Peptides against a protein of PDB entry 7BDX. Designs and how they scored, part 11

Target 1, 212 residues: chain A of PDB entry 7BDX
Amino acid sequence: EMGAAACTLLWGVSSSEEVVKAILGGDKALKFFSITGQTMESFVKSLDGDVQELDSDESQFVFALAGIVTNVAAIACGREFLVNSSRVLLDTILQLLGDLKPGQCTKLKVLMLMSLYNVSINLKGLKYISESPGFIPLLWWLLSDPDAEVCLHVLRLVQSVVLEPEVFSKSASEFRSSLPLQRILAMSKSRNPRLQTAAQELLEDLRTLEHN

## One batch from the design tools (peptide; aimed at target 1 G67 A74 K107)

Design b1_p10_2 (made by RFdiffusion4)
Pose (drawn by RFdiffusion4):
Structure b1_p10_2 (pose): chain A 212 residues (1-212), chain B 210 residues (1-210), chain P 10 residues (1-10)
Amino acid sequence: as target 1 above (212 residues)
Amino acid sequence: EMGAAACTLLWGVSSSEEVVKAILGGDKALKFFSITGQTMESFVKSLDGDVQELDSDESQFVFALAGIVTNVAAIACGREFLVNSSRVLLDTILQLLGDLKPGQCTKLKVLMLMSLYNVSINLKGLKYISESPGFIPLLWWLLSDPDAEVCLHVLRLVQSVVLEPEVFSKSASEFRSSLPLQRILAMSKSRNPRLQTAAQELLEDLRTLE
Amino acid sequence: PPLFTSPDPP
């Protein structure tokens, strides 16, 4: 209970750039981010499906961990630190997104997809994520999730890699062969404006790159 | 005059999340949200045989109080703090909406309805408001108000209550059936565009979940 | 989305 309370407080204060700089400056953050991935992996493996039932100081603990990772990656030196020091944590995040079934731990998936988008803002972070093993199959599969907020963060991540045609050119062929054009087109007609324009903007960029 | 000027200044700066977080600790030593409800209750009681005066120092004081409550509830930890600590203030707001006759204190009713919408974004806040005494009769009473802006914010709150699970097993199935569907339909053909669209949106949501 | 308010200008 005490461990989760401290992680929740750290999640609250981690929204500040001044606090994020202080976390990376203290010579204990490397250990914190290594054991964070282990705790997130342990939490996901411990779930035999079901749902989560807002596990008392268990789910709040991992949510605080993913929340901290997201708030750190939201700061320039935070996403820089993560791609240099905590590349194993990025591997764990990408692995846990594929390991989590659609509809299972939706809040955890959006926090994790938000952190991947933030790390992709860093040039090396974009290279590391896009060059990870089944990255393209993972994207199209996360789009098969019924939750609209998960689909929105997948489209924002796809738009981020698509916005750097150099990195996008390495993952060619499968981007044209396996892309769920129908699902993205359905998302461009959603009554939710943020999801609708995210898919509309991604479709504009996808059609423009195939011709230009 | 001085009290209202300081409250208006606080209403201006309360649009910041950093300021809202700073306000939530101050409620301990000076019971800011406890005495806010008392001041709002005292103001409405003082309008015995009369309606609003406006441009007054007293009118802008309570407007600033309701505006601050709204701007606090607009921040995630603000609406979380209100539903945990200031449930009496939420009671006062819901009470004063029912106590205010139609056409009386229109701006105050709109600001109050905006704060209830914001608190309803929090899961416990939604339960607390929807499970409050006389809540459905209050929605009907507020929809009988001639002012379009008040009707719009009632429909926005009703839409917030209609969306999300609320157990869904006839707990929310009866809430939808008990609404003034005729008045919502009349407001769907309204000449006020903002009101017409809110009633239209709510009607779509009522039909979608039927 | 949450709603915000602001005071009237003088």

Design b1_p10_2_s1 (made by RFdiffusion4, then SolubleMPNN; from b1_p10_2, 5 letters changed)
Fold by OpenDDE base, seed 5:
Structure b1_p10_2_s1 (fold): chain B 212 residues (1-212), chain C 212 residues (1-212), chain A 10 residues (1-10)
Amino acid sequence: as target 1 above (212 residues)
Amino acid sequence: as target 1 above (212 residues)
Amino acid sequence: EPIWVAPDPP
């Protein structure tokens, strides 16, 4: 209980750039983010057994950790730190996103995808995550999720890859051959305006790249 | 482990006034400080058995909690919050300081005494803690500690009481009759300059009050 | 590109 409460407060205050700088300026940041990955992994592995209530202290704790990672990645120095010094955490997030089933732990997926998107703002971060083994298959796996918010964040992450020629060129053949075009087209007709817009923009970006 | 790490980071960033305001501006502060008191109490009660290593995750967690309370009390809105909305925590700190033996959990005692001193900066806070049952006997119990830092913080807290006539007048008879004068005199001859100064100042303040 | 800030804790 107390751990979840403390972590939740840390999540809330980590929305401030100065707080993120303070977190990273200490000698404890490396250890914290290392243990964060381990804790998230342990939680996800525990889900295959008992239906952990989404509102348990453990779930709230992991949500707060994912929120902190997202907020750290929201600023330049945080992205630099994650990409340079906490790559194992990024690898863990990618792995956990692969281990979760469609419809499972939607809130956690969204937070993890938000963190990856924020990391992708850095060219070095985008390169790192896009070069991760199984990255493209993972995106399509995640895009099969029934949740519109999960799909939205996947589409945004895909767009980050597509909009960077240096990154897209490395994966263009695999991307084109495995692209779930019918799913993206269906999303472009969604009643969810955010999902609709993201899908339409991605389709436009892809059309532009086919003519170049 | 992760709880201690998160709490330790929260302790570090709570040195900022803006972070304290952010902690208190949320709807989670009341719950957090309620659980804080319970957690500290549980820890102190566990010490009567196994010699918990001072460097255990549990110890570090409780140190971080005490540090957060201290940092919250370091600013005006934090003192107001503690005195108005978290009195149970202050009661817990006073109780735990009484339950600990001389030489036991010195670091925790120092942090708890620092928090009480910070609270004592508010007249309302000073009134509240000084009117707590057994407050004066508790001060003398704590002043018997072999640790110079514990004694220093006790002397500072005593001085806060002595320097406020409205508060001191309520306890003056008990204070004068039970004052461990020989202990304070011995501290005024300490080789520790901080302890020496604090003891000398208190002796001067007491002499001034005897002539009024 | 709009940076995501994690939503406030519930």
Scores: peptide ipSAE 0.245, ipTM 0.860, DockQ to the pose 0.276
OpenDDE base, seeds 1, 2, 3, 4: peptide ipSAE 0.242, 0.237, 0.230, 0.244; ipTM 0.859, 0.859, 0.860, 0.860; seeds 1, 3, 4 fail the geometry check

Design b1_p10_2_s2 (made by RFdiffusion4, then SolubleMPNN; from b1_p10_2, 4 letters changed)
Fold by OpenDDE base, seed 1:
Structure b1_p10_2_s2 (fold): chain B 212 residues (1-212), chain C 212 residues (1-212), chain A 10 residues (1-10)
Amino acid sequence: as target 1 above (212 residues)
Amino acid sequence: as target 1 above (212 residues)
Amino acid sequence: EPLWTAPAPP
């Protein structure tokens, strides 16, 4: 209870750049983010089934942690901190995204994907996550999710890879050979306007890269 | 572990007025402060002896909570919030200060006394705490503490009462009849310069009030 | 594209 309440308040205030700087300017940030990863991992491992008590204190706590990580990654110094000093947390997020089944922990997946997207805005961050073992298969695994918000955030993360020539060139062969094109085409016809737009933009970017 | 880490970061960032406003501007502040009081009470009740594991996660968590309350009370809107919406927390702090023995939980006592002092800057807050049952005996109980920092913060809180004629007039008879004058005089000769100054100032204020 | 902020739920 109290931990979840405190963490939820910390999440709320972490929307401010000045608060993110204050979090990172302390000597406690490293410990906080290391324990964050462990806590998120422990939560996901404790899930016995697809039915999450989404309203549980534990769920709310982990959502707040993922929200804090997202807000930290929204700031330039926060991205640099995560990429330099908290790589294990990024590895944990990638692992947890792989461990979760389609339709499982949708809200947590969205928050984790938002954090990875924010990290991907940093070239060093994008390089780090895209060179992670199994990253391309993970993207396609996540695109199999029935949830439109999960799929939206995956498409945006894929777009971050595609829009960076230095990163895309390293994985281009694997990417092209495994691309779930029919799935992306289906998403471009989604009734969800955000998903539709993201899928259309990605298809346009992919077409542009085939002609270069 | 994770709760203490999150709460410690929240404490650190709560030194900012903007962060305090953000904490209080959310719909979760009331719940947070209610659970804060309960958590502090539970911690103090779980103490089997004078030996605190000061380095425990639980101790650190409660210290961070007390620090947050102090920082909230340092801001005008925070004082108003505590006095209007979180009176139970103020009552809890007063109760816990009474429940703790001399020399017990010194660091927590200091933080709680700092929070009450900050609240006492608001006339409505000063009225509320000074009209609390057993407040004057509590001040003298706290002045029996061997710790100079505890005694310093008690003297400052006593000074806040003495410097407000409307508040002092209500309790002046009880205050004068029970005043540990010899103890305060001894503190005015302390080798601790902060304690010495606070005791001297209070003695000067008391002398000034005897002549009016 | 704009960075995602994760607003805390109300």
Scores: peptide ipSAE 0.265, ipTM 0.862, DockQ to the pose 0.289
OpenDDE base, seeds 2, 3, 4, 5: peptide ipSAE 0.236, 0.228, 0.250, 0.236; ipTM 0.860, 0.861, 0.861, 0.861; seed 3 fails the geometry check

Design b1_p10_2_s3 (made by RFdiffusion4, then SolubleMPNN; from b1_p10_2 with P1E D8P)
Fold by OpenDDE base, seed 4:
Structure b1_p10_2_s3 (fold): chain B 212 residues (1-212), chain C 212 residues (1-212), chain A 10 residues (1-10)
Amino acid sequence: as target 1 above (212 residues)
Amino acid sequence: as target 1 above (212 residues)
Amino acid sequence: EPLFTSPPPP
């Protein structure tokens, strides 16, 4: 209870850039983000296929941790910190996203994907995550999720890769050969307007890259 | 571990007025401060006279909680919140300060006393804590502590009472009859300059009240 | 461009 409450408050205030600077300006940031990865990993490993009580203190705690990572990554100095000093956490997030089945832990997936998207705003961050082993297969695995918000944040992360020629060129062959085009086309017809728009934009970006 | 780390970060960022406003502007503040009191109480009750490993995760967690309360009380809206909406927490802090022996849990006492001092900056806060049962005996019990920082923060809290005629007049008889004058005089000769100054100032304020 | 998150309402 108390840990989840404190972590939830820290998550709420982490939406401020000044709070992110304060978190990172302290000597505890490295330890905090190291333990964050371990805690998230322990939680996901405990999910023996059972219906997560989404309201459990443990779930709320892990959501707050993932939310803090997302909000840190939303800020320029936070992206720099994660990419320079917390690569193990980024690797953990990538691994956990692979370990989770389609439809499993939707809220956690969304937060983790948002954190990776925010990291991808920085070219160094985008390079790091896109050079991770199995990154392209992971994107397609995640895009098979039935949840529209999971799929939306996957499409945004894919778009960050596609919009960066230096990064895209390294994976372009694998990307083109494995692209779940029919899935993206289905999303471009979704009743979710955010998912629909993101899928349409990605299809336009991909068409532009085919003609260049 | 993770709870203590998150709470410690929240403590660090709570030194900002904007962070205090953000904490209190959320719907979770009431629950957080309620659980804070319960957690602090549970910790103090577990202290079966044993040498607290000051470095324990539990100790660090409770220190961070008390630090957050202190920093909230340092801000005008935080004092208002505590006095209006978290009186149970103030009562818990007063109780725990009474339950702790001289020389026991020094760091926690200092933080709790600092929180009460900050609450006392508001006349409504000072009225509330000074009207608590056993408040004057509690001050003298705490002033018997061998630790100079505990004694310093007791003297500051006593000074807040003495400087407020409306509050002091209600307790003046009990205060004068039970005043540990020899203890305060000994503190005015302390090698700790902060304790020495605070004891001298309080003795001057008390002399001024005797001549008026 | 950056995404922020907040705790859900009760």
Scores: peptide ipSAE 0.411, ipTM 0.867, DockQ to the pose 0.428
OpenDDE base, seeds 1, 2, 3, 5: peptide ipSAE 0.411, 0.408, 0.409, 0.410; ipTM 0.868, 0.867, 0.867, 0.868

Design b1_p10_2_s4 (made by RFdiffusion4, then SolubleMPNN; from b1_p10_2, 4 letters changed)
Fold by OpenDDE base, seed 4:
Structure b1_p10_2_s4 (fold): chain B 212 residues (1-212), chain C 212 residues (1-212), chain A 10 residues (1-10)
Amino acid sequence: as target 1 above (212 residues)
Amino acid sequence: as target 1 above (212 residues)
Amino acid sequence: EPIWTSPPPP
């Protein structure tokens, strides 16, 4: 209980650039983010067993950790920190997103995808995550999720790749050969306006790349 | 480990008024401070057993909690919150300070005393803690500590009482009858300049009250 | 634009 409460408060206050800078300016940040990855991995590995009632506190704790990572990645120095000093955490997030089945741990997936999206805002972050083994298959695996918020954040991450020629050119052949076009077209007809818009924008961006 | 790391980061960032306001502005604050008291109490109760190596993480966690309480009490709205909505936590801190022997848990005592000192900055906080059962005996019990930092923060708390006529008048008879004058005089000769100054100032304040 | 997250409301 106490750990989840403290971590939830830290998550709440981390929705401030000044707080993120303060977290990163301390000597504790490296250790914290190292343990974060391990904790998230331990939690996800515990899910493969019987659906024992996930201790609501454990789930809440891991959500807070993923929220903190997202908020750290929201600012330039946070992205720089993650890409330079916490690569293992980014690798862990990518792995955990792959280990989870469609419809499993939706809220955690959304938070992890939000963190990766924030990392993708800068070229160095986008390069790092997109050059990760199995990144493109992972995007399509995640896009098969029935949850609209998971799909939305996958589409936004795909858009970050597509909009960066230097990154997209390296994966363009694999991307084009494996593109789940029918799935994206289905999302462009979603009743969820955010998902609908994101799918439509991505389809327009893809058309622009075919004509160039 | 992860709980202690998260709580330590929260402690670090709580050394900002804006972060304290953000912590208190959330709906989580009441629960957090309730659990804080329980956690600190549980930790101190675990010390009465054999000196098993206190899990360094548990100790660090409780230190971070006491540090957070101190930083919350550092600002006006934080003092108001503690005195209005977290009285049980203040009662717990006073109790735990009494349950600990001289020389025991020095660092935790210092942090708890710092929190009470910060609470004592306003009249409402000072009234509340000074009207607690056994408050004056507790001050002298704590002042018997061999640690100079414990004694320093006790002297500062005593000074807060002595400098407030409305509070001091209620306890003046008990205070004067039980005052460990020889102990304070010994502290005024300390090699620790902070302790020396605090003891000398308190002796001067006490002399002023005898002449009035 | 970067995404900011916060704990869910009660």
Scores: peptide ipSAE 0.476, ipTM 0.877, DockQ to the pose 0.377
OpenDDE base, seeds 1, 2, 3, 5: peptide ipSAE 0.475, 0.476, 0.475, 0.475; ipTM 0.877, 0.876, 0.878, 0.877

Design b1_p10_3 (made by RFdiffusion4)
Pose (drawn by RFdiffusion4):
Structure b1_p10_3 (pose): chain A 212 residues (1-212), chain B 210 residues (1-210), chain P 10 residues (1-10)
Amino acid sequence: as target 1 above (212 residues)
Amino acid sequence: EMGAAACTLLWGVSSSEEVVKAILGGDKALKFFSITGQTMESFVKSLDGDVQELDSDESQFVFALAGIVTNVAAIACGREFLVNSSRVLLDTILQLLGDLKPGQCTKLKVLMLMSLYNVSINLKGLKYISESPGFIPLLWWLLSDPDAEVCLHVLRLVQSVVLEPEVFSKSASEFRSSLPLQRILAMSKSRNPRLQTAAQELLEDLRTLE
Amino acid sequence: SPLFTSPDPP
C-alpha cells in the first residue's frame, strides 16, 4: 500500500519538467526504470484474462509506473534518457502491448502507447521503436481494438513514424501490403472528432506518400 | 466591493491547473469550499420577493464563487477533491438550482450547471449527482426555464448522465425513459442553434442507447 | 470535455 502511494505521488509530480530533470539527475533513476519494466511485465503475466477489477494498490501501482514513464518521455531529456539508458523498458512496453489482448487493460495500453509516441519525438527513439521486431504487425493488430482511445493513440504513433519518410522507407512494402486501410477509413467517419481527424490526417499522409 | 474584487481575481487565475492545485490545500485552514456554499445559499435566500439585480458588487461575488467552483471541477484532481471533501458544496449547488425559480439568477444557474457537468466527468461525481434527492424532478424543472442557455447546460448534464455504464441493467434504462422527451424534441427544433444542436445530440444518444 | 469559465471584463 505504501509503495503504491509513493508511486502515485511521483506520477503526480512527474508532470513537471523541473521534477523530471531532478529524477534523471539523481543516481538511482537507472535502477528505478529497470525494475519498472519487470514490475509491469510481472503484472501483465499475472493476469489470466478477466479484466483488472481496479486491483487495490496493484493496478494503481502499475498505472503509476506507466504514468511516470509517459510523463518522463514527455520531456526532451526524459525521452533522451530512456532511449540511451532504458532501452530494455522500451522493449518491455512493445512486448506488453502485443501480449495484452484487445479490451484487456485498456488504460494500461493507452498509457504505454502515449509513452511510445513521446519517445518517438526523439530521433533515436523513433529509430528504436520502428526497427523493433514485429512493430508493423503490432500496429495493425492494436487497431483491431474496439476501444476508440486505443485506436486514437495507435493512429498518432503511426502518423509519427509516417511523418519521417526516411525511417518510414526502411519499413517499406509491409506498410502498403498489411495496412488496415478499411479500418482507418472507418475511423475517418467516426462521430468522435479527435479520432476522426486523426484518421483523416493519417489518410491524407498515406495517400500523399504513395504518389509524391 | 473588496470581497468581490478579490473573488473575481481568483476566478481569473483559477483557469490554470497550477492555481487549482494550490487552492485544494488552502481549503483545510480556511474552509473555502465550505464557506462558498454558505455564501451562495445566503445570496439566493436574500432574493426573497425579487429576481437578480446584476452589475452589483454582491451579484459578481457569487458569480466569481460559482466560476471558481467550475474552474476547480474542470481539473481532474479538482473534481476528485470536490466529490471527496466538498460533498456539502455539491448538495448546496443541487439545492440552490431547485430553490431558484425560472428566470431568477439565470447567470448563476448556468455557472452552477457547468460545475455539475464538470464534477460528473469524475466517476464518483457522476454517481453523487445522479443519486441526489429529487435529481430527475430537478432536470424537468430546469428544462422548463425560458432561458436557452440554462436549457442547453441542463441538456449537457443529462447527456453526461446518459453516457457511460451506470450499471446499464435498467438502472440507466429507466433514467432515459423518465426524461421529458417532448421538451427535448421541442428544443431539437429550436431557433437557438446551440440549444437545437444539444437537444439533437442528446436525442441521438437517447435513440442510440434504446 | 471540461468546461471553463472567465469573469466579464470591466

Design b1_p10_3_s1 (made by RFdiffusion4, then SolubleMPNN; from b1_p10_3, 4 letters changed)
Fold by OpenDDE base, seed 4:
Structure b1_p10_3_s1 (fold): chain B 212 residues (1-212), chain C 212 residues (1-212), chain A 10 residues (1-10)
Amino acid sequence: as target 1 above (212 residues)
Amino acid sequence: as target 1 above (212 residues)
Amino acid sequence: EPLWTSPPAP
């Protein structure tokens, strides 16, 4: 209980850039983000078989951790910190996104995907995550999720890759050969306007890359 | 481990007034401060017999909690919140300060005393804590501590009472009859300059009250 | 633009 409450408050106040700077300016940031990865990994490994109540203190704690990582990645110095000093956490997030089945732990997936999207705003961050083993298959695995918000954040992350020629050129062959075009086309007809728009924009970006 | 790390980060960032306002502006503040009191109480109750390593994760957690309460009390809206909505926490802090022996849990005592001192900046806060059962005996119990920093914060809290005629008048008889004058005189000769100054100032304030 | 998150409202 107390840990989840403290971490939820820390998540709430981390919505400020000044608070993120204060978190990172302390000597405890490295330890905190190292333990964050381990805690998230332990939680995901515990999901195999138990209907973990989504409202458990453990679940709320892990959501707060993922929310803090997202908010840290929202600012330039936070992205630089993650990509320089917390690569193991980024690797953990990528691994956990692969370990989760479609429809499993939707809220956690969304927060983790938002953190990776924020990391992708930096070319260095985008390079790091896109060069991770199995990154392209992971995107398509995640895009198979029935949840519109998971799919939206996958499409945003895919768009970050597609909009960066230096990154896209390295994976363009694998990307084009494995692209779930029918799935993206189905999303462009979604009743969710955010998902619909993101799928349409990605389809336009992809068409532009075929003509260049 | 993770709880202590999260709470330590929350403590660090709570050194900003804006962060304290953000903590209090959330719907989770009441629950957090309620659980804080219970957690601190559970920790102090566990001290009876075990050499709790001062560096235990539990100890660090409770220090962070007491530090957060101190920083909340450092601002006007935080004092108003504590005195209106978290009186049980203030009562818990007063109780725990009584339950701890001289020389026991020095760092925790200092943080708790700093929180009560910050509460005492408001007349409403000073009234509330000074009207608590056994408050004057508690001050003298705490002033018997061998630690100079504990004694310093007790003297500051005593000074807050002495400087407020409306509060001091209610307890002046008990205060004068129980005042450990020899102990305060010994502190005025301390090699610790902060303790020395605080004891001298309090002795001057007390002399002024005898002549009025 | 970067994405920000906050705890869910009650």
Scores: peptide ipSAE 0.483, ipTM 0.874, DockQ to the pose 0.417
OpenDDE base, seeds 1, 2, 3, 5: peptide ipSAE 0.482, 0.481, 0.482, 0.482; ipTM 0.874, 0.873, 0.874, 0.873

Design b1_p10_3_s2 (made by RFdiffusion4, then SolubleMPNN; from b1_p10_3, 5 letters changed)
Fold by OpenDDE base, seed 1:
Structure b1_p10_3_s2 (fold): chain B 212 residues (1-212), chain C 212 residues (1-212), chain A 10 residues (1-10)
Amino acid sequence: as target 1 above (212 residues)
Amino acid sequence: as target 1 above (212 residues)
Amino acid sequence: DPIWTAPPPP
């Protein structure tokens, strides 16, 4: 209980750039993010089946941790910190996204994907995550999720890769060969307006790259 | 582990007025401070003997909680919040200060006394704590502590009472009858310069009030 | 695309 409450407050205040700077300016930041990864991993490993007690203290605690990571990655110095000093946390997030089944832990997936998207704003971060083993298969695995919000954040992460020629060139062959085009086309016709827009934009970007 | 790490970061950032405002601006603040009191109480009740594992996760967690309360009380809106909405937490701090023996949990006592001192800056806060049952005996109990830092913060809290005529008048008879004058005089000769100064100032204030 | 901030749930 108390841990979840404290972490939730920390999450709330971490929306401020000055708070992120204060978090990172302390000598305890490295330990915090190391333990964060371990805690998230332990939570996902302890999940028995598809039914998450979303209202449990443990769930709320892990959601808050993922929210904090997202908010840290929203700030330039936070992205730099994660990419330089907390790569294990990024690796953990990628692993956990792979370990979770479609429809499982949807809210956590969204938060983790938001964090990775924010990291991808940094070219070094984008390079790091895109060169991670199994990254492209992971994107397609995540795109099989029935949840529109999960799929939206996957599409945005895919767009980050596609919009960076230096990154896209390294995996372009694999990307093209495995691209779930029919799935993306289906998303472009979604009744969810955000998902529809993201899928349309990605399709436009892909078409532009085929002509260059 | 994770709870202590998160709470420690929250403590660190709570030194900012803007962070305190953000903590209090959320709907979760009341729950957080309620659970804080319960957690501190549970910790003190679980202490078997005088030996505290000061380096334990639980100890660090409770220290961080006490630090957060102190930093909240350092801000005007934080004092107002504690006095209006979290009186149970103040009652808990007073109780815990009474439950602890001389020399026991010195660091926690200091943090709790710092929080009460900050609350005492608010006239309503000073009235509330000074009218608490057993407050004057509690001050003298705490002044028996062998630790100079504990005694320093007690003297400062006593000074807050003495410097407010409206508060002092309500308890002046009890205060005068039970005042450990010899102990305060001994502290005015302490080799600790901060303790010496605080004891001297209090003795001067007391002398001034005897002539009025 | 705008940076994501994750506000805590209300």
Scores: peptide ipSAE 0.197, ipTM 0.857, DockQ to the pose 0.279
OpenDDE base, seeds 2, 3, 4, 5: peptide ipSAE 0.193, 0.183, 0.195, 0.196; ipTM 0.856, 0.856, 0.856, 0.857; seed 3 fails the geometry check

